# Peptides against a protein of PDB entry 3WG5, part 264

Target 1, 218 residues: chain A of PDB entry 3WG5
Amino acid sequence: LAKNIVYVAQIKGQITSYTYDQFDRYITIAEQDNAEAIIIELDTPGGRADAMMNIVQRIQQSKIPVIIYVYPPGASAASAGTYIALGSHLIAMAPGTSIGACRPILGYSQNGSIIEAPPKITNYFIAYIKSLAQESGRNATIAEEFITKDLSLTPEEALKYGVIEVVARDINELLKKSNGMKTKIPVNGRYVTLNFTNVEVRYLAPSFKDKLISYITD
Target 2, 218 residues: chain A of PDB entry 3WG5 as posed
Amino acid sequence: LAKNIVYVAQIKGQITSYTYDQFDRYITIAEQDNAEAIIIELDTPGGRADAMMNIVQRIQQSKIPVIIYVYPPGASAASAGTYIALGSHLIAMAPGTSIGACRPILGYSQNGSIIEAPPAITNYFIAYIKSLAQESGRNATIAEEFITKDLSLTPEEALKYGVIEVVARDINELLKKSNGMKTKIPVNGRYVTLNFTNVEVRYLAPSFKDKLISYITD

## One batch from the design tools (peptide; made by RFdiffusion4, then SolubleMPNN)

Design b2_p26_4_s4 (from b2_p26_4, 9 letters changed)
Fold by OpenDDE base, seed 5:
Structure b2_p26_4_s4 (fold): chain B 218 residues (1-218), chain C 218 residues (1-218), chain A 26 residues (1-26)
Amino acid sequence: as target 1 above (218 residues)
Amino acid sequence: as target 1 above (218 residues)
Amino acid sequence: PKRHSGYVEIPVLGAGASREQAYNPF
């Protein structure tokens, strides 16, 4: 019996146009192989709004379920990472990770202080993050507070408040806990029940270009 | 008699946090050597709003005049490049260059169509670009039209409409034409009269890091 | 310098920027 395949890939660092290319490449490989799902191990401090929005759109256009997994312990889905997670088919977090801190900024001044986004921009991202939460049946009030209060949550809090779906220590626990869950957004117009009963896990490595860019951005 | 020094550096490609680091490094070197000015040869299609705003702030905090020179022929100060130019002490363009096309976008969709910025973001950047034009005594109406009409201008048009100060074919013509001009914004709280009568031109090269980043971005 | 965690950065891209340049991470 052909084993159902689950891909696992890692995305670490700032969300940029290159991060979009990584998401697109990883999802495309998993789509071509008719994978049951792809798990993206995410560790990001945030990044570009454009790249973030493109990644969210790419996930929503995926022919397969995309699971965002905030991993390993010590990782975060901060800022842009939270939007990406809220745009995904399922969110998991490892113990000792964090999610939130989604306040849009225009960047950092020379002294490293935050250049505040004008209220009009902040309100746009409030509306956007709330829409992602609402579309996925997640806590839209907390999604708003990720901006308005610069709130960050533990995995246990995020689960408790209905922001995420799974707390898992590793890929095996994630597969076990998410087995039989419905995707929080549709896949090809339909909510899919995840089937992780007898899966093969395949790891996707960064391309040479991916490694080179990571080396320069770190 | 110690010759007055003018630094010349090149910034090419997208405006990013790395571009900010280049501006900061180049201006800092020229400040340390008490240069009469630094000329930044700029060729950019645009880039990040955060990096652009930081670069504008860095220029405005400069202890020396910063001249943006759109160079060589075929170069552009597009989008973020226009904001940087409008935030500078003097703008020059070479024949066959362009300035403008400042409409903010949220990025590109997967099909490569532009993701439009919401009116609230567009209006913020209209206010911001107009403030840069007003503070520098440049044409604020044209600055607005760079966004609202996605207008691009030739050097001759930009000079005619009071957007820029100099059209020059090379560094020598730029120095000759800008000699005796007042900076369009203050340097250390004072408008400075540029003195290019008996200057030494020193070229700043990209760092190894700058070259590596450029190689990956091109 | 390590960018601080927790902020969404808003790009200003010119409509005249080539698609390739828009996908350029740098």
Scores: peptide ipSAE 0.157, ipTM 0.614, DockQ to the pose 0.722; fails the geometry check
Fold by OpenDDE base, seed 4:
Structure b2_p26_4_s4 (fold): chain B 218 residues (1-218), chain C 218 residues (1-218), chain A 26 residues (1-26)
Amino acid sequence: as target 1 above (218 residues)
Amino acid sequence: as target 1 above (218 residues)
Amino acid sequence: PKRHSGYVEIPVLGAGASREQAYNPF
């Protein structure tokens, strides 16, 4: 029997326009191969709101389920990463990871202090993050608190509060636990039941450009 | 009689954190030498709001007058450049330049279309640009229209509407026309009368880093 | 994508983003 394919790719670092290109490339490859799903191993401190919104839109337009997996231990889906996760078909976290810290800032001052976003901007992102939570059937109150309290959660807390769907130590445990789950948002207008019973895992490597940009940004 | 020094530096390209570093370096050099003023030849299509706000703050904290000069002909102080100009001690434009087009955007979609800023963000930047205009005694209505109508002005229009103070073809004409003008914002808490009667003009070159980053961002 | 002239880009970062990362032009 032909094994369904599950792609796994890593996205690490700041959310930028380049991160969008990575998401687009990875999802496109998985779509072309009619993959059962793609798992994105996400480790991000956050990044740009524009890139984040584009990534969310790209995920929502995916022809296949996109699973955001906060991995490895010590990784985070901070700020923009939380929005991306909330915009995805399924969220998983490894033990020892974090999610949240979504308070919008305009940037950093010269002294490294945060330039606070005005209430109008903050309130926009509150509305946006709440919409992502509501659309995905996730905890909109906690989503708001990711901004208003700059809240960060453990995987266990995020699961308990209905922010995420899976806590898993590795890809094999993730596939095992998510097998038979329904996507939290539609794929091509329908909620899909994930089938990971007989899958081949394929790892997507970063492109040469991906490696170069990571090297310049490190 | 010891000639007072006027520094002239060029800032070209997108407004980024690196542009902030350029402003900071140039102003710091001029402050250290107790210059009469620094003239920044500005040519920018715009850039990041965070960097823009930091640059405005750095100009406002300057120990010497900072004159923004939209130069050469064909240059613009677009978007973030307009905010920077409005935050400065004096604005000049060369003939054939432009100022305005300040509509805030979240960024660009994959197809290159503008991601519109939500009304809340737009309204924040309207309030901010109006405050800069008001604080500098410049036209706050036009400042708002730079956003709401995406308005761009010629030097003659900008002068006529009270957005800028000088139209000048070159540095010599700028010095001549601005001699005896009061700064539009305070320097060290006081409005300063510019004295360009017996000045030495010193040109600041971009650093090696400045040249390299311009090369990478082009 | 070519950045179009005439727009203020509003980077909204989370407070959890490192300072060094906010300065990265890429």
Scores: peptide ipSAE 0.198, ipTM 0.568, DockQ to the pose 0.661; fails the geometry check
Fold by OpenDDE base, seed 2:
Structure b2_p26_4_s4 (fold): chain B 218 residues (1-218), chain C 218 residues (1-218), chain A 26 residues (1-26)
Amino acid sequence: as target 1 above (218 residues)
Amino acid sequence: as target 1 above (218 residues)
Amino acid sequence: PKRHSGYVEIPVLGAGASREQAYNPF
């Protein structure tokens, strides 16, 4: 039985193997406590494809709903962050955030120009992002356009186009608006109706390692 | 005029953007002092494709010869390290080191299995590694096999197959053996004959940031 | 999981990601 607990944890910065460790740790804590859900406050410019795919898989294997919340205002779920969001049980965005810009690149040249991914890489990630959208009942056409047009959306646009489920200013508004929503993907083989009635919010702090990595990466 | 100085710097661990910063810093110092060359003692299991490509470009833009030295014994220039080596002016290896295993992967699954790169990625990196080998007058067939066969070579094999130029036990032996060799790629548009006659060896220490990153990535 | 030797990792970076953001290994 859910203990009427919702965990909230922050993940900021690039998506890496350390970010996977953060997701795994946070979700594991929330699973162990039989939380109703975990909310991940996500602010990322993107990152590594492997870490992203592992994070998506970890979310999909979660015993509890994982809500990706693009927060605070000014934050983004860019590139890898969009894939993670599309792989999650519910997406929320704060006003003044963005989602999208998912065109895979091999990186940046010395002059700061983008090293383009070969067409097959781009096509692989088009197929992957469309799969995430389709599996979650989200707009697969827009998911493709996050790559093909390097599209970025506001929260209001993302909601309108059926990319995300909630626009919320803070955790309290998120809990209020998402209460009674069904997860967009199954939890333990079932679509779960979120129950945020009389919940305790518990904030998870980053580990010492998480803080040190964030400091070096900022 | 070369000041009869050779710089030696160590780069250990995963190839990342911080590794690019290390290469850039080390090469810049050696360029500013008009060194005869810089030797990078490389020990890497691999890393990021973007950082690798940037490092290769930084080496190719160097005003002085950049020698990649796979050192100490037990070290490797694996994956990204092989690309960096093939992009350099001269490759040396210590006995008991390895080079190769260049197959691109998307990373590791949660269970530790490799996430395979799609064939087009693999083909892109085959073309890229062959280009590096061809531009440097090194064995492009073996360079391809570093990917297609996941081939790893000993120093003696790598020398025999024309992948590397020198097998050396230490810096002194490297300087002795490479003296009078021509760079495998041009420096400032010219193939340079290395002149290690009466050179001063200067060791560059890692920065505080470099040490901290190495500690976290290990 | 121990990172095995012999991998080239492909970042999925958005074209709008800053150079500094691309260069952050973490």
Scores: peptide ipSAE 0.182, ipTM 0.651, DockQ to the pose 0.775; fails the geometry check
Fold by OpenDDE base, seed 3:
Structure b2_p26_4_s4 (fold): chain B 218 residues (1-218), chain C 218 residues (1-218), chain A 26 residues (1-26)
Amino acid sequence: as target 1 above (218 residues)
Amino acid sequence: as target 1 above (218 residues)
Amino acid sequence: PKRHSGYVEIPVLGAGASREQAYNPF
């Protein structure tokens, strides 16, 4: 029987226009090969709202399931990373990771204090994050509290509250646990049942451009 | 008589956190030398709201007058650049420059279409840009229209409508025309009358870091 | 990438993001 392919790629660092290009490239490769899914190992402190929204849109336009996996242990899907996760077909977290802290800020003042987003902006992102949660059948109340309380959750809490679908230590456990799950959002207008029986895992490496940008941004 | 110093620096490109660092550095140098003013030759298509707001705050906290000069011919103070200008002590434009086009956007979609800011965000920036105009005694109606109509103005229009204070071809004409003008916002709580009689013009060059970042962002 | 004119971009950063990370232009 032809083995179904699952792609795995890593996206680490700040969410920017370059991160969008990475998502687009990785998803496009996996789409072209008609992969069963792509798993994105995500570790991000957050980033730009525009890039985040574009990434969410790109995920939602994917021809294949996109699984956001907060990995490795110590990683976070903070801020923009949480929105990306909530916009995806499935969320997994490794033990020792975190999700949340979605309060939009206008950045940092000279003294390092947070410049708060105005209530109108905060309320927009509350509505947006709640829509992502609702569309994916995830906890919209907790999604709101990621902003209003700057809440961060452990994997166990996120699973318990229905923010995420899987806690997994590694890719193999993720594939095992998510096998037979339905995507939380549709793929091409249809909810897809994941079939991770008899899969080949293929790792996608960052391009030279991706590495250069990461090196400049680190 | 000891010559009063006027500093001139150039800020070109996208408004980012690095642009904030440039503003901060340049203003700090001019403050330390008790300059009569600093002129920032600004050419920007816009950029980040956070960086813009921080720059505006840094200008408003300046111990000396900060003059935004849209220069050279062909330059623009678009989007974030307009906010920065409206937050400054004096605005000048060279012939053949533009100001405005302040409609906030969330960025660009994959197809290059603008992702519109939600009404809540747009309304925040309308209130903000109007406040900058009002605080500086500039045309708040036109400031609003920079967003609501995505309006761009020529130097002559901007002067006519009371958005800017000076149209000048070069630094010498700017100094001549702005001599004896009051700052449009206070310096250390006081409106300052500019004294450009018997001034020495000193040009500040970008740091190596500024050049490196510009090279990476271009 | 063609730098577009006439935009105000809003970052979405959590309070836990480091200042250094928030100031990364990339």
Scores: peptide ipSAE 0.143, ipTM 0.590, DockQ to the pose 0.650; fails the geometry check

Design b2_p26_6_s4 (from b2_p26_6, 12 letters changed)
Fold by OpenDDE base, seed 1:
Structure b2_p26_6_s4 (fold): chain B 218 residues (1-218), chain C 218 residues (1-218), chain A 26 residues (1-26)
Amino acid sequence: as target 1 above (218 residues)
Amino acid sequence: as target 1 above (218 residues)
Amino acid sequence: SFVASRPPGGVVIEAVGGPVKVAKLE
């Protein structure tokens, strides 16, 4: 029996319009090969809200399960990364990673101070993040607190509070722990039971363009 | 028996004068074919008040029911989108979407700060949004709070508070749930009972012009 | 070397959810 393929790709750095292109490319490759899932190793401090929302939509439109894996140790799914994770089919975190701190801002002033978002924008993103949590059966109260309290959680806390589904040290442990889990959101209108029995793991390398832009945006 | 036709079209991005042309084109096509209804998949951060008011009028003048469907997951009917929805014959939202944040502004300053609308303008839009809610038998108090508190709601909250009529994951679930519902506003002076038994769903693609302008306004 | 801990880049909301821009009531 042909091994079920699981793709693994990495997305690192700020969430930008180019990060959307990376997500789209990676998911499209995995869709074309009828992969069992794609795991995105995510490490981001956050970024642009528009790009983030587009990425969430692209994940939601995926023909295959998209697992967001906050990896490696020391990585974060901060700000925009949390929204992306909450919009995904499964969230995993490695030990020594973090998630949260989702308060929207307008940017940074010349002196590095935060330009606060007006209540209109903050309330928009409160509703948005709560909706992502509710849709995925995750803790919407904590999701709101990621904004209202700038809350950040460890993997263990995030698991305990029902923000994420898996704590795993590596891809092999992730596959083992998530095997037989149902996706937290539908794939093509159906909740999929992940089948990681006898899988082939394929790593997607960043394109040359991906490498160049990551270098420019870092 | 010839299947009743339901059209589905997408409107995404900022509400502009061109967005009016899209609404008008889509509704006109569905009217010409004597469709049972048209579903507009809406995803908007908001936009121009003038265009919004014209779109509302165009919906109100429709010869067929216009269903605003906040879709896909991650989409919003923000600001102008909320007014459009409240002016429609039925509102549906997908899980993971939002509605609200309707406070009018004059624009953004060079530093990204909001230029506040004067009280006269704010009060005008309070009255306007309340009227749309009242006419459609929706929660006028919450509609006002979309402005006064910059409130945004999840689909579940919006349903609970009587802002919207349906939460649905996809078009098929929307058709199933809205079958037999009465329109919240009249069609040609009559409240129409939606008949989605044995329907043919026809998707309207955006025109080339629609695609080009979406690209420019994003 | 001050590792300027870039504050967790809050979701930089550029042109998100445009409030109803009231066109000039001319």
Scores: peptide ipSAE 0.051, ipTM 0.304, DockQ to the pose 0.127; fails the geometry check
Fold by OpenDDE base, seed 3:
Structure b2_p26_6_s4 (fold): chain B 218 residues (1-218), chain C 218 residues (1-218), chain A 26 residues (1-26)
Amino acid sequence: as target 1 above (218 residues)
Amino acid sequence: as target 1 above (218 residues)
Amino acid sequence: SFVASRPPGGVVIEAVGGPVKVAKLE
């Protein structure tokens, strides 16, 4: 019996237009193969808001469930990564990871100080992140506090507060725990029950281009 | 029996003179075919006030109902997008979208800081946005607060406060929910009851020019 | 005819203007 495929891909580093291309490529591959899901191992300090919003859109337009997995231990879904997670069909975190710290900024000054976003921009992103949380049935109050208090959470706290759905040490535990869960947002207009019984895990490697750009930007 | 046509088109990105051309082209196509309505899937961070006002005029001059649909999830009708929405015959929002943050600015300084609009300009746009809300029977107090408080709303809040008419996950739900609604402003001097029974949905693709400009501006 | 005096050109009503960086945790 043809095993259902679960794709696993890694996205690491700053969220940029190139990160969007990675998400798009990985999700497209998994869609083409009618995968049961794709798990994105996410490790990001944040990045560009425009790219983040495009990534959220791409995830929500996915024909298959997209699981954001903050992984490995020591990784973070910081800032833009939190928005991406909240826009996804399921959030998992490995022990020793973090999520939050979502306050928007305009950038860094010449002295390395943060240029604060004006209230207009901050309020926009408060509404945006709350909307993502509400739609996914996650804690919108905490989502707001990721901005207003620059709050960061452990996996255990994030689970406790209803920000995330799974704490898992590895892909196998993630598949086991998420099996039978419904996606927190629709896939093609329907909430999907994840079926991770008898799956093949297929890893997507970064393209040569992906490796080159990560190498240049690191 | 000839199915009534509903056109769907996407407008994404900054509101500019080119965005006006897109609105004009899309509405004109739908008018030529005597469509029941056109749905504009709008995703904008805002843009130029001049282009916005022209777009509002073009919508209000439409021979057919123009429905602004803040879509997909993660999209926004921010700033200029809110004015456009408030000037339209019906507003819908997808879950996970936002509307508001309408405070006018003159631009950005070299350091990326916002150059605030003088009170004269701010007051002009307060009057303008309130007028759009009042004419459409929408919440003029909230419309004002989109400027004075730089307020942003979720779809649920916007519906609750009487800013928008529909929350819909997709085009099919939008058609279902908006069927039998009256336009919030007149079409050719008359309030039109939307009839979305037995309709053909026809998607308008961006022109080659539209694609090229979006590609160059991204 | 209230010529609605168009506001002077150049006004931007944009929520997300410049490259909004969502904070890099250093």
Scores: peptide ipSAE 0.023, ipTM 0.285, DockQ to the pose 0.076
Fold by OpenDDE base, seed 4:
Structure b2_p26_6_s4 (fold): chain B 218 residues (1-218), chain C 218 residues (1-218), chain A 26 residues (1-26)
Amino acid sequence: as target 1 above (218 residues)
Amino acid sequence: as target 1 above (218 residues)
Amino acid sequence: SFVASRPPGGVVIEAVGGPVKVAKLE
């Protein structure tokens, strides 16, 4: 039986394979406790596509709803963060946050200039991001434009265009607004109706490893 | 009940967060089938430390033995690959392969020169690699020297120094030599005696996603 | 600061202008 518990964990910085570990650890803890959901407070400029795809897959394999919350104000779910959000069971954004700018690049040249991804890679990620949007019942046209136009949206725009589900200032408002919403993707093969009535909020701290790697990756 | 099945999957190229997905997918498939083990044919020059640490953790969380097999001849478990190997239940190497060269770096400068990791990071990975070696009953002194001396070993040297458990030319020889060996780390809290008597070998192909990301990361 | 081993030739999906700190475990 699901306990009336919601976990909250923060993931900040670049999306890396370590970020996957953070997602995996946090989701696993919440799964073990049969939490109603986990909220991931996300603030990322993006990162590695491979890590992103793993994180998306880990979210999709979650036994509980995973809510991506772009938080705090000033945070972003940029690039890889957008894919992660689109792969999640619910997206929320705080006012003053952003989402988008998903154009894949190969990296940076010696001079700090972007090395563009070849069309083959760009097209792959267009297909991928569109699939995430479609599977989650989100705006696949905007998802494509996150790549093709390097589009970045405000919470209000993202909500308006059907990219996200909630705009909330804090966890309490998020819980209130998302209560009774169905997950945008299935949890264990079913769309779950979120029940945040009288939930206990449990904050997960980064592990020592998480802190160290974040410290090294920052 | 464990089926007399051994899965074999290849992981080639840089250790990235996508490589984690490959490990996770392959191990999960083998877990689902209650395989006797999975053999990961590894050929890597290294990659991201974060990805590596995640992969190690995923291996350690495996419900079945994960054998890292540095294969084919000419392959390496370099850098991050060594950590992964040291974090696994058994290490095998094919003749003509290598293991080691684990010194952490921050990256490459514009001129292609290595940006050295600060001592804090180097010391962290020294402690980490030593812990992996110690936990697996492998040579922690050599593990440290993989960093401090950027040491790289042949299969024969690695076996001699107690870094690896098997030198094998192919899967059949590996299965034969590792039959009856105990895992170097526990599986579900127990050291498992490998039983490869009359096993079915099942090869796992990379997913389309795996192929694409490998193609993009190469 | 990322710790990576060899140059991740991988695709980075980052906001344009974001610091790709590629740290390597070589």
Scores: peptide ipSAE 0.025, ipTM 0.292, DockQ to the pose 0.070; fails the geometry check
Fold by OpenDDE base, seed 5:
Structure b2_p26_6_s4 (fold): chain B 218 residues (1-218), chain C 218 residues (1-218), chain A 26 residues (1-26)
Amino acid sequence: as target 1 above (218 residues)
Amino acid sequence: as target 1 above (218 residues)
Amino acid sequence: SFVASRPPGGVVIEAVGGPVKVAKLE
């Protein structure tokens, strides 16, 4: 019986155009190999809205389930990371991670203070994040509060409130718990039941370009 | 007579957080050496609003005049570059360059189409670009039209309409034409008359980091 | 060399301000 393949890749750091390229590359590899799913281990403080929106679109266009896994312990899916997670087929979090803090900003001033987004931008992203939550059957009220209250949640809270689907300590626990779950958004127009029975886990390494970009953006 | 020093540095490519670091480094070097001015040779298609706003603030906080020079021929101060120019003490353009096209966008979709900014964001940047023009005594109507009409101007048009102060083919012509001009915004709370009589031109090289970032972002 | 001549990009709004730890590039 041809083993079902699950890819695992890491994306760490700020969400940028390079992060989009990483998502695109990783998903494309997994699509080409007809993987059962790809798991993206995400650790991000946030980043660019344009890159974030493109990443969400790339996930939604994936021919395979894309699982966002906030990992390892101490990681966050902050700001842009939350939007990306809400745009994915399944969200998992490791214990000791966080999700939320989605208030849009224009950037940071030289003194490190936040340059506030005008209400008009904030309202755009409220509508956007609510749409992602609604489309995925997740908690749209909490999604809004990620902006309006700059709310951040623990994995246990996020699970309880229906923001995420799985709390898992590692990839093996994630695969075990998510086995038989339906994707929260369609894959190729269909809600897919994940089948992680008798799977082979394949880790994707960062490209040389990915490593170089990470080194420079850190 | 201690020669008046004028620094010249190049900033090319997209406006990012790294571009802010370049501006900060270049201006800091020129401040430390008590330069008469720094000329930034700018060639940009635009970039990030946050980085742009930080760059404008850094220019406004400069202890020396910061001159934006759209150079060489074929270069542009597009989008974010126009805001940066309007935030500077003096704007010059070389023949065959352009300025404008300031319509805010959320980014580019995967198909290369523009993701339009909501009207609310557009209006914020209209107010912002008009303030930069007004504070510098430049044409605020044209500044608005850089957004509302996505207007782009030649150097000759920009000079005619009072968007820029100098058209110059090279650094020597720029220094000659701008000699005796007052800065369009204050330096340390005062409008300074530029004195490019008996000057030494010093070129700043990109740091190793600047070169590496440019290589990766290209 | 995919010189993606990015068209003159409008001002891209970084709208999603998480605590971007400005990695102080030491």
Scores: peptide ipSAE 0.028, ipTM 0.263, DockQ to the pose 0.271; fails the geometry check

